# Ledger of designs, part 57: peptides against a protein of PDB entry 3V4O

Target 1, 234 residues: chain A of PDB entry 3V4O
Amino acid sequence: DQPLAKDKVALLIGNMNYREHPKLKAPLVDVYELTNLLRQLDFKVVSLLDLTEYEMRNAVDEFLLLLDKGVYGLLYYAGHGYENFGNSFMVPVDAPNPYRSENCLCVQNILKLMQEKETGLNVFLLDMCRKRNDYDDTIPILDALKVTANIVFGYATCQGAEAFEIQHSGLANGIFMKFLKDRLLEDKKITVLLDEVAEDMGKCHLTKGKQALEIRSSLSEKRALTDPIQGTEY

## One batch from the design tools (peptide; aimed at target 1 P27 L206)

Design b2_p27_6_s2 (made by RFdiffusion4, then SolubleMPNN; from b2_p27_6, 14 letters changed)
Fold by OpenDDE base, seed 3:
Structure b2_p27_6_s2 (fold): chain B 234 residues (1-234), chain A 27 residues (1-27)
Amino acid sequence: as target 1 above (234 residues)
Amino acid sequence: EEEEEKEKKEEDSKLQSYSPELPPPPP
């Protein structure tokens, strides 16, 4: 039997115009392209750009209100970020220099809250760097996650590495989105789809030895982004 | 020809890191 979603909801955040950090370009285009693709997959998409800490927290809270039992939740982030002790931190545009965990949003905390909603699928697509922030000495004490077997992380880069954008004369695209967009509409288990994206990225001469996609999943069912919404007779 | 022009445009592409230039770690 084909898995069904109760609903499909995505929050896309692209941060570019940082106050105290280098400005980015790709998140604008990448959020736009991903929004159009996810809408073709019948996702309810909220796409936001250049969020302050306050606005990011509010956007996540509103996203969580749309999640319920059997709902597919997808969070995409493009911007500055870091990873300390296996915890991923998204950096708001108003973050100080240097920033700390108190100025940022922890992805694993969002995952915990998504698990409380009994979601059907939790997908995180993190187009950010995964370097350690040496200015943040805080060890996050995260509560133990539940065993829900419905979690997929697509990291644009490997642990301790950087994610990049390609700057052409006018438009910049993130490396991750460049390859993800070509496969996102395929009717495949989401982990298989991301594995194919990883192979495509691996063939790119520009990113060879600099950026590689990492998939971290606990997904016991054949869930795809193409899965139909329950009660929609096709 | 179109693939070779795409490859040449990709070779001239500058990669920009999403890593913020963090100040040097405190001493």
Scores: peptide ipSAE 0.312, ipTM 0.723, DockQ to the pose 0.468
OpenDDE base, seeds 1, 2, 4, 5: peptide ipSAE 0.298, 0.310, 0.333, 0.293; ipTM 0.703, 0.716, 0.750, 0.697; seeds 2, 4 fail the geometry check

Design b2_p27_6_s3 (made by RFdiffusion4, then SolubleMPNN; from b2_p27_6, 15 letters changed)
Fold by OpenDDE base, seed 3:
Structure b2_p27_6_s3 (fold): chain B 234 residues (1-234), chain A 27 residues (1-27)
Amino acid sequence: as target 1 above (234 residues)
Amino acid sequence: EEEKKAKEKELDSQLQSYDPQLPPPPP
């Protein structure tokens, strides 16, 4: 039997116009392109740009309210970020320089809250750097995650590495989105789809040795972004 | 082949890092 989603909900955040950090360009176009693709996949999409800490926390809270048993949840983030001790931190546009964990949103904390909703699938697409922040000495004591076997992380880059954007004709795209957009509509298990994106990125001479997609998953079922919503005849 | 290399070089010059360029760590 084909897996069914109870509903499909996505939160897309693109942070570009930082107050105390270098400005980015790609998140604008990347959020727009991903929004259009996810809508074709029947996702309910909330797309937001240039969020403060307060606005990001509120957006995540509202996103969590839309999640329930069997719902597919997708969180996409493009912006500045860092990774300490296996925890990913998204940086708001009003973050100080330097920033610390108390100024940022921890993705693994969001995952914990998503697991409490008994979602059918949790997908995180993180288009940010994964370098260590030496100004953050906080070791997060994360509660043990539940064994839900429905989690997929797509990291735009490897641990300790940088993510890049490329400029074409005055527009910038993230390298991750450049390859993801060509395959996102394919009817494949999400981990298989991302693996193919990783291969496409690996064939690009521009990114070879600079940026590589990392997939981290615990997904025991053949779940795809193309899975039909329950009660809809496709 | 030369045109391909020129295009690759042009594309390489257009890559920009998402690195926040934090100040050097305290000593």
Scores: peptide ipSAE 0.412, ipTM 0.794, DockQ to the pose 0.513
OpenDDE base, seeds 1, 2, 4, 5: peptide ipSAE 0.398, 0.397, 0.397, 0.391; ipTM 0.783, 0.782, 0.787, 0.777; seed 5 fails the geometry check

Design b2_p27_6_s4 (made by RFdiffusion4, then SolubleMPNN; from b2_p27_6, 12 letters changed)
Fold by OpenDDE base, seed 4:
Structure b2_p27_6_s4 (fold): chain B 234 residues (1-234), chain A 27 residues (1-27)
Amino acid sequence: as target 1 above (234 residues)
Amino acid sequence: EEEEEEEQERRDSLLQSYDPQLPAPPP
């Protein structure tokens, strides 16, 4: 039996115009393209650009309000970020230089809150660097996560590595979105889909050895982004 | 080896890192 979603909700955040950090370009087009694709998959999509810490926290809170039992939740982030002790931190555009965890949003904290909503699927697509922030010595004490077996992380790059955008005239994609957009509409288990994206990234001469997708998942069911919404006509 | 280095340089010129380029931590 094909899994059904009660609803499908996505929050897309693209941060590029940082006040105290290097500006980025790709998040604009990446958020736009991903928005269009997810809407074709019947996601309710909230897409936001250049969020301050306050705005990001508010956006996440509003996103969580849309989640409920059996709802598919997808969080996409493109921008500056870091990873400390397995915790991923999204950097707001108004973050100081240097920034610390108190200035940023912890993805694992968001995951915890999503689990409390008894969601059907939790997908995180993180298009950010995963390098250690040496200015942040905070060891977050995270409460034990529930065993929900419905979690998928797509990291645009390897642990400790950098993510990149492609430079060309006009608007360009990040490397991750360049490959993700070609497969996102496929009716496949989300982990299988991401694995194929990883293979595509590995075959491209431009990206081979430069950036590699990491998939971290605990997904016991064959859940896909194409899964139909309950009560809809098919 | 030189051809591989030149190819890598070409690839690097086409890519922009998302690295925030934080200053080196104080010693």
Scores: peptide ipSAE 0.429, ipTM 0.804, DockQ to the pose 0.760
OpenDDE base, seeds 1, 2, 3, 5: peptide ipSAE 0.116, 0.087, 0.090, 0.144; ipTM 0.675, 0.669, 0.646, 0.679

Design b2_p27_7 (made by RFdiffusion4)
Pose (drawn by RFdiffusion4):
Structure b2_p27_7 (pose): chain A 234 residues (1-234), chain P 27 residues (1-27)
Amino acid sequence: as target 1 above (234 residues)
Amino acid sequence: DFHERALARMKEHDPHEEENRSKLTPR
């Protein structure tokens, strides 16, 4: 009755040095922090910075190859992003200005590929803005996803809004990781854990009225990032 | 429930919004 994971795998990407878009600073320290915390939770973690579109697609293919039945899969992205018609896109460092969906990675397409591997848990922590891209002409018409009841999204901000880091950030985490890092080791269902992070973030004066954590979850089983890996000793 | 709560936080008034915004970098 203790939920188990066949394995725990994560892919972390922090994009900062944009060629044609404002540069960011905090993704480095955000990625460094989450890597450490997830390693403490026995995840196998691939952590990468400043990825071009080509490198981002390769990184996600490698991550998909590590996924199989019952595996917990987690993707964390810190950098520029946007959301059109409910679909979230991650923007690589080589994105032109303006850019369209073909220059970016669609998170929903990644989730579809993960479900095909029959993972036991799918977690997306998207630490990026979610405003429309006016230059993105295209429409989704993506296939409906299977009902796997094991999907959790922790968006650093609401749809049509911005996610933030501290100006001239130096050593400071961005807003989302500032609060996520204090809770991630808790032995609680990931949905509940993210809800506590949403409450902590609500006390932050800098972001009142402009950034709030949004949790979207269909996870029915009580799964946690601290769940033991099957066949190891707990 | 979570979505409605997140939107409620987005409606919160910030008396020092311009100052607080200037200290922030959007991602």

Design b2_p27_7_s1 (made by RFdiffusion4, then SolubleMPNN; from b2_p27_7, 14 letters changed)
Fold by OpenDDE base, seed 4:
Structure b2_p27_7_s1 (fold): chain B 234 residues (1-234), chain A 27 residues (1-27)
Amino acid sequence: as target 1 above (234 residues)
Amino acid sequence: SSVERARELLKLENPDEEENLAKLQPR
C-alpha cells in the first residue's frame, strides 16, 4: 500500500547573521533551495532566517501546532550548532559567546514534542557542525522517547565533525544541501534517498575525510517525502 | 539588506502562513 500523509509540514531555519559568532554565508541559499523543493512535494513550508532564541522557540511552537496524527513533520536547520552527549543544539543568532545549552534549542526535545503529536514521520535535517562544545559541560537529562519507528535524522556531518559551506561562482551552498537538492524529489524511502545523497557527497574530494553524511533512523515503514497527502489526487 | 529582502520574499511565498509568521513577533 502507498503510504499516505495526513499533511506535510516543514519548518526551515537558516541562521547566518550571528551577533557574537562568525557569520555564515550559505544558510540563506540552502533554505531557499530546500523551500522550493519541499513546496514541489506539497509541503506546507515555513522558512525563517536569522532567528533569535525567542523567535526560534516561537517558530518551533507554531510548527508543532501544525502537527497532528499522521502528519509528516520536517525540520531543517542550517547554522551554527554543536552536539554534546548525543544531543544536538541549534544556535540562535543572538546566542552569547560562548553559548550554552540554555541558549540553544535541543533537537531531541523537539523530537519528543513531535512524538506527542503522533506524527506519521519525523525528519530532521541538521546542516550544522556536530563538534562538542567544551564551554558547555551540562549533561542534558531528557525524557525518554517513545518507540514510534518513524524518525529519520540526516546529519550533514559525522559526530564530532564539522559541516562545511562551499562558495562557487559567488554563491555559497552547504555541502549537504548541494547534494541533497539533486535527489530530494525522488520517490524513494527517505532513508534510501539520504543514503544515496551520502554516496554522492562521499565523492566530493573537497570534504573527503572532513565531512560525511550520517543517517540515524528508526523507520519501520517505507515512507517518502513524495508520499501523497490523504484526500488529494495521487 | 539582501537577507532581509530574502526573508520577506520567503514570507510572501507562503501567504497562508503569514498569520503564523506574525505570531513570531513580540507583542
Scores: peptide ipSAE 0.050, ipTM 0.419, DockQ to the pose 0.017
OpenDDE base, seeds 1, 2, 3, 5: peptide ipSAE 0.377, 0.383, 0.406, 0.368; ipTM 0.731, 0.734, 0.747, 0.730; seeds 1, 2, 3, 5 fail the geometry check

Design b2_p27_7_s2 (made by RFdiffusion4, then SolubleMPNN; from b2_p27_7, 15 letters changed)
Fold by OpenDDE base, seed 4:
Order: structure tokens, then C-alpha cells, then sequence
Structure b2_p27_7_s2 (fold): chain B 234 residues (1-234), chain A 27 residues (1-27)
């Protein structure tokens, strides 16, 4: 039977104009392209650029308010980030240099909050670096996650590695988005879709040995971004 | 709609939201 979503909601954040860190070029385009694609998939999409810590936290809070039982939630982030001890941190544009976890948003904390909403699917697409931040020695003690078997992480790069942007014809895209956008509309289980994206990235000579997609999932059902919303015709 | 309400709330709380959305939608 075709899985159904109660609703589909996405929050897209692209941070590029950092105050104390190198400016990025691709997040604007990445967010724009992903917005258009997700809307074609009947997602309710909130897209925001260059958010301060305060704004990011507010955006996440508002996003969480849209989640409920059976709702598909998707969080996309393009910007600076890091990973310490398996925890992913999104860096706001007003983060100090160096930044610490207290200045950033922890993705796993957001996941915990999403689980409390009893969502049907939780998808995180993290288009950021995953290098360890040596300036942050904090070992976060996170709340234990529930066993919901509805979680998918698409990391733009491997643990401890960097995510890159490419310039093409005056436009900049993240490498992840470059390949993701070609397959996002496919009616496939999200993990299968991402696996194909990973293969596409792997075939690119430019990214070979430099950036590789990592999929981390606990998804016990054949859920796709194309799944229809309950109550709609399909 | 729920999304409109969310955006409205964000606009109230975040003075830069309108500008940020404009930057995105201008493309």
C-alpha cells in the first residue's frame, strides 16, 4: 500500500553572508532550487537566508509548530557547520569566530523535538562541512532518541570531511544540490533516491576522493518525498 | 494557512525575514 503523509513541511535555511567567517556563494541558489522542487512535491516550504542564531532558533520553532502526527518533516541546511562526537551543528551568520556549540543549532536536538511530534518521516539534508571543531571541547549530552524508524540523514559529505561548492556558468551550487536536484522528484524510497545521488556524486571526477554523500537512516517503511498527502487524489 | 501563519509570526519576530525572503524570491 502507498504510504501517505498527513502533510509535508520543509524548512530550508541557507547561510552565506557570515559576519566573522568566509562568505559562501551557493546557499542562495541551493535553497532556491530545492524550494521549487519541494513545492512540486506538494511540500509546504519555508525558505530563509542568512539567519542569525536568534532567527534560526525562531525558524526551527515555527517549523516544529507545523509538525504533527504523520507529517513529513524535512530540514535542509546549507552553510557552515561542523560535527563533534556525532552531533551536527549548523552555524548562524552571526556566530563568533571561533564558534562553539552554544552559538549553533544542534541538528540532533531538532530531531528529538521532531520525534515528539510523532512525525511520519524526518529527513535532514545537511549541506555543510562535518569537520571537527577543535575550538569546541564541549561534549554534548543529548536526550535519548526514540525508536521511530522514520529518520533519514543525507550528509553532503563524510564524517570529518568538507562539503564544497562549484561554480558553473556564473552560478554556484553545492555539490550535494548539484546531484540531488536531478533525482529529487523521483518516486522512490528516500534512502534509495539518496543512494542513487551518492552514486552520481561518486562518478564525478571533480568530487572523487574529495566529497562523498553519506546516508544515515533508520527507515522501516517505503516512504518517499513523492508520497501523497492524505485526503488528496493520487 | 499554517505556513502563512508561520511566516507571519516569523516576520514579527525577525525583522530581517522580509529582506531575506525578498533576496530568495528575487531570483
Amino acid sequence: as target 1 above (234 residues)
Amino acid sequence: SSIEKAEALLKVENPNLEENLAKLTAR
Scores: peptide ipSAE 0.163, ipTM 0.542, DockQ to the pose 0.018
OpenDDE base, seeds 1, 2, 3, 5: peptide ipSAE 0.272, 0.282, 0.260, 0.276; ipTM 0.660, 0.664, 0.650, 0.659; seeds 1, 2, 3, 5 fail the geometry check

Design b2_p27_7_s3 (made by RFdiffusion4, then SolubleMPNN; from b2_p27_7, 15 letters changed)
Fold by OpenDDE base, seed 2:
Structure b2_p27_7_s3 (fold): chain B 234 residues (1-234), chain A 27 residues (1-27)
Amino acid sequence: as target 1 above (234 residues)
Amino acid sequence: DSVAKAEALLKLENPEAEENLAKLQPR
């Protein structure tokens, strides 16, 4: 039987114009292209750029309000980020230098809240660096996650590594989105799709030894982004 | 082929990208 989504909702955040950190360029294009692709997949997409901490928290709160039992939730983030002790932190554009966890949004906390909504699928596409932030020695005490078996993380890079974009005068994608966009519409289990993206990235000489996609999942069902919405005819 | 397409785009957008990793900006 074809898995069904009750609904499909995505929040896309692209942070570029940092106040206290290097400016980025690719998140604009990445968010735009991903928006178009996800809309083709019948996602309700909210796309936002250059969010402050306050705005990011509000956006996440609003996103969570759209989630319910059986809903597919997708969070994409392109911007500065870091990873401490397996926890991913998205950096708002108004974050201080150096930033700490208290200035950032913890993805695992968002996941916890998504689980409370009894979502059908939780997908995180984190197009950010995963280097340790040495200025933040805080070990967050996170609430225990439920066993929902519906979680997929697509990290643009491996643990402790950097995610890259190409410095160009014109508009260009980040490395992750460059490969992701070519496969995103494929009717495949999301983990299989991401694995193929990982292989594609691995064949690119530009990023060899620099960036590699990591997939972390607990997904017990053959869920795909192409899964139809319940009550809709296709 | 997605890889070929991606590589073609990289070359088109950044013909020197293969030669100059310095054009990569970390996020």
Scores: peptide ipSAE 0.353, ipTM 0.714, DockQ to the pose 0.275
OpenDDE base, seeds 1, 3, 4, 5: peptide ipSAE 0.382, 0.377, 0.364, 0.370; ipTM 0.724, 0.735, 0.686, 0.707; seeds 1, 3, 4, 5 fail the geometry check

Design b2_p27_7_s4 (made by RFdiffusion4, then SolubleMPNN; from b2_p27_7, 16 letters changed)
Fold by OpenDDE base, seed 5:
Structure b2_p27_7_s4 (fold): chain B 234 residues (1-234), chain A 27 residues (1-27)
Amino acid sequence: as target 1 above (234 residues)
Amino acid sequence: SSVEKAQALLKLENPNAEEDLSKLQAR
């Protein structure tokens, strides 16, 4: 019937003040907005900004320590990124120019580690570009993933494409978060929720033909971010 | 338990002054 979470834990990373790459503006607002929403959903949220490679790796390690059997894990990243051979790489603020995989964090490696914790749900919201990094020819040899049927990727953009943020004089969200925040609290299966966000985002004239949400999932149960924590009233 | 150790944190790492960028900035 109603799926239950053992607990709900989220790690939010927003990188904007890059040392060797163009600075971004929206990750601060995106992380702030998402933090407030996820807290309303009873997530334990760790939100971090402008992380070095060392700090990002430590944050992921600490995040993994909070995961256990049946726990919902959510990773949100806003910043520079790239995708090579289906692998997503998050770029730390101290990454060199050009950066390579050895300087970055591979999301699929994090997923593998999350699976080892036997989590109830693994959600990745990647608000970064997915263009090929021509300066990195490394083909990662990753361990095979388990068949857990509890994985959801929400990519802010299509494979090989860019993700954008709108530049205003004041604070503003990125394109993905602009639409995600309006629906995140809805009691719907996470893939259905993201599909509706995709439709809303598709109406944005600024990024039409440039950015579109991609949902990649293997989710065999009707799990939602609104699912109650086991032992609590709902 | 590890779950009980979960905390809500917000860390800001020395935010610099915002740069003037085009209307759309690629991440």
Scores: peptide ipSAE 0.390, ipTM 0.716, DockQ to the pose 0.202; fails the geometry check
OpenDDE base, seeds 1, 2, 3, 4: peptide ipSAE 0.369, 0.365, 0.385, 0.218; ipTM 0.718, 0.718, 0.728, 0.591; seeds 1, 2, 3, 4 fail the geometry check

Design b2_p27_8 (made by RFdiffusion4)
Pose (drawn by RFdiffusion4):
Structure b2_p27_8 (pose): chain A 234 residues (1-234), chain P 27 residues (1-27)
Amino acid sequence: as target 1 above (234 residues)
Amino acid sequence: TLTTMSDTLTTMSDTLTTMSDSALQPR
């Protein structure tokens, strides 16, 4: 009755040095921090910075190859992003200005590929803005996803809004990781854990009225990032 | 004196609001 994971795998991407868009600073320290915390939780973690579109697609293919039946899969992205018609896109460092959906990675397409591997848990922590891209002409018409009841999204901000880091950030985490890092080691269902992070973030004066954590979840089973890996000793 | 003190306090509040609005960078 203790939920188990076949394995725990994560892909972390922090993009900062944009060629044609404002540069960011905090993704480095955010990725460094989450890597350490997830390793403490026995995840196998690939952590990468400043990825071009090509490197991002390769990184996600490698991550998909590590996924199989019953595996917990987690993707964390810190950098520029946007959201059109409910679909979230991650923007690579080589994105032109303006850019469209073909220059970016659609998170929903990644989730579809993860479900094909029959993973036991799918977690997306998207630490990026979610405003519309006016230059993105295209429409989704993506296939409906299977009902796997194991999907959790932890958006650093609401749809049509911005996610933030501290100006001239230096050593400071961005807002989402500042609060996520204090809770991630808790032995609680990931949905509940993210809800406590949403409450902590609500006390932050800098972001009142402009950034709030949004949890979207269909996870029915009580799964946690601290769940033991099957066949190891707990 | 009271009007000058009120105008100084309004200027200080506007400065603090501008600083707070500038403290964040969007991702």

Design b2_p27_8_s1 (made by RFdiffusion4, then SolubleMPNN; from b2_p27_8, 25 letters changed)
Fold by OpenDDE base, seed 5:
Structure b2_p27_8_s1 (fold): chain B 234 residues (1-234), chain A 27 residues (1-27)
Amino acid sequence: as target 1 above (234 residues)
Amino acid sequence: EEEEKREEELRKKEEEQKKLENSLQAL
């Protein structure tokens, strides 16, 4: 049985104009490029830039309202971030310096909420650093995740490492998006697609030994971003 | 002349690479 999505919904967030942190450049271009690609894949795409904490939380809430049983959900984030104890935190543009978990959005919490919607596929593409924030020792108490076997994380970098963008005037992409965009339209299982992106990134001399794509998945079925939406006569 | 051109091309590539490396920003 060819897997069918009930619908396909994506939330793309790019934070670059931070108030208390270094400004970024790539999230602007990366969000636009990914938006165009996902629309070609028949995703309903909400793309937002430079979100405050309040705006990010609202965007996630609105995104969750579009999710339902069998819906493919994709969350992309480009911006500052950190990882403490396996929990990924997206940093809003109004986050203080230093930022803490209370000022940030926990990706694993979003995943939990997506699982409650009985989604068909949950994809997280996180173009952010995964270094520990030593100013925040808070361990979020997350409820146990359900075993849904439909989760894919594409981390732009490995645990404890940094992700990079190129700030040169002619190259405005993050390293992750630079390679992801070339393969995103391929009709392949999403984990296979990301594995190929990982190999392509591995050839990048700029980030060799500094950044490597990490795929974390519990995807037990063949699911692709190219999967057709149920009820659309193709 | 060919060796000088090769050295100059190598130098330009190294300078370009160095500029690119210096343009990396951690997210």
Scores: peptide ipSAE 0.417, ipTM 0.795, DockQ to the pose 0.532
OpenDDE base, seeds 1, 2, 3, 4: peptide ipSAE 0.410, 0.414, 0.411, 0.415; ipTM 0.788, 0.790, 0.789, 0.792

Design b2_p27_8_s2 (made by RFdiffusion4, then SolubleMPNN; from b2_p27_8, 24 letters changed)
Fold by OpenDDE base, seed 3:
Structure b2_p27_8_s2 (fold): chain B 234 residues (1-234), chain A 27 residues (1-27)
Amino acid sequence: as target 1 above (234 residues)
Amino acid sequence: EEEEKRKEEEKKRKEEEEELANSLQAR
């Protein structure tokens, strides 16, 4: 039986013009290309660039309002980030130097809120570094997650490592998006699709030994981004 | 002439790959 989505909603955030941190370039192109691909997959896409802490929190709140029972939710983030104690933090453009957890958005907190919406699928594509932030010693106390078996994390890099982008004079992508965009439209279980992207990225000589895709999933059903929306004949 | 052309193309490809490698930035 073909799985069905009640709806498909994506929030894409690309942060580049940091006030107190190094500027990035590729998130603009990454968000643009991913937007076009997700629209072909019949996602409702909200794409935002260079968000402050306040704007990021508002964007996430608005995104959550679009989620409901059986809805596919996808969050993509390209920008500065870090990981402490297994928690992923997205860094707003107005974050201080050094940034701390109170100035950033915790992805696992967003996941908790998505679970409360009884979504059909929760996909996180985190195109950021996963190095520990030594300036943040806060141990976040997170609420216990429910067992929903509908969660997929695609990390652009492995734990403790960096995610890279190409900053050439022309249009260039993050390394993760460079390979993801070639596979994203395939009608495959999302974890299988990401595994193929991982193999493709593994052949890249530029980032060999520096960056590797990590898939973390609890997905008990054969869910794909190509799954049709309920009530629509495709 | 064909051998010189092949060597020039290979040199150009290597230079482009080096430029690309030097353009990598961590996020």
Scores: peptide ipSAE 0.468, ipTM 0.829, DockQ to the pose 0.445
OpenDDE base, seeds 1, 2, 4, 5: peptide ipSAE 0.449, 0.452, 0.468, 0.448; ipTM 0.814, 0.818, 0.828, 0.813; seeds 1, 2, 4, 5 fail the geometry check

Design b2_p27_8_s3 (made by RFdiffusion4, then SolubleMPNN; from b2_p27_8, 24 letters changed)
Fold by OpenDDE base, seed 3:
Structure b2_p27_8_s3 (fold): chain B 234 residues (1-234), chain A 27 residues (1-27)
Amino acid sequence: as target 1 above (234 residues)
Amino acid sequence: EEEEEERRRKEEEEKEKAELEASLQAR
């Protein structure tokens, strides 16, 4: 017996054209390639680019409405970000300089809301920096998470470090996506798949000693992105 | 001729590597 998904839903956000921060290039290609791969895995994919704070919050709200009991939810973000006190913050394109937590979306708050939907799997792929924002001194008070044992974080980089993209050409990827895309279709437990991506990325001379994939998971079942949807014959 | 071709290939690979390294940007 293999695990089954009630449905599979993904929200992909790529922010590049920041108003008050350095512009990025690779999120466009990263979102495009990931969209194509997730569609092959029978995900319902919503892909959005260059979202304001208001638009990002609305996109997350709409994403949450698609989640239900047993649904696989995947959130991918490529853009500017930071991590304070173990909390990950995604930066909208209209964020001020400097940005603060009230201008950004907290990933852990999204996780809490996903848990309330009784999802079958919660996957976060965060392709952003994890450096501390010294201009934000707020300590977020988060509600306690439930013990659902269905959570996987794939961080493009380790704590306190940066995530990189290649900007040599208009078709260049983020470093994380460069390696993730080659393995994403493999029929393996998602944590095993990400571990293989970590090894592949570890061999990259471009980011040796600068970027390393971190996997943080509480996953008690052998769940894969390739898991079939209930009621479908493959 | 074979040694010169191998040298040129290595020089091109090193040049490409250097260009890629210079193109890295933090998110």
Scores: peptide ipSAE 0.469, ipTM 0.824, DockQ to the pose 0.472
OpenDDE base, seeds 1, 2, 4, 5: peptide ipSAE 0.449, 0.459, 0.469, 0.456; ipTM 0.811, 0.819, 0.826, 0.818; seeds 1, 2, 4, 5 fail the geometry check

Design b2_p27_8_s4 (made by RFdiffusion4, then SolubleMPNN; from b2_p27_8, 24 letters changed)
Fold by OpenDDE base, seed 4:
Structure b2_p27_8_s4 (fold): chain B 234 residues (1-234), chain A 27 residues (1-27)
Amino acid sequence: as target 1 above (234 residues)
Amino acid sequence: SEEKEREKKELEEEKKKEELENSLQAR
């Protein structure tokens, strides 16, 4: 039997116009394109750009309110970020220089909250760098995650590596989104889909040896972004 | 000539590639 989603909800955040950090250009296009694709997949999509810490926290809170048992939740982030001790931090546009964890949003904390909602699927697409932030020595003590077997992380890059974007006006995308968008509508298990994206991205000469997609998954069911919503007539 | 046009196209593609490489920015 094909898995069904109770509902499908996505939060897309693209941060570009940083106050104290280098400005980015591609998140605008990335979020826009992903929004259109996810809407075709019947996701309820909230897309936001250039969020302050306060706004990001509010957006996540609102996103969580839309989650419930069996709901598919997808979080996409494009912007500056870092990873310390396996924890991913999204950097708001008003983050100080240097930024610390207290200024940023921890993805794993969001995951914990999503698990409490008993979601059907939790997908994180993190289009940000995963380098260690040397200015943040905080060792986060995270509560143990539940064994829900419905978690998929798509990292735009490997641990300790950078994620890149193309800032050329005619081809403005993050490298990850450049390849993701071509496969996102495929009716495949999400991990299989991302694996194919990884192969495609691996052929990119621009980022060869610099960026590679990493999939971290605990997904015991064949769930796809194309899964129909329960009770909907197609 | 067709040859010159091909050479021009190749040069343009190379320039485009270079521009693209220079446009990469880490997030």
Scores: peptide ipSAE 0.461, ipTM 0.825, DockQ to the pose 0.451; fails the geometry check
OpenDDE base, seeds 1, 2, 3, 5: peptide ipSAE 0.456, 0.457, 0.458, 0.461; ipTM 0.823, 0.824, 0.824, 0.824; seeds 1, 2, 3, 5 fail the geometry check

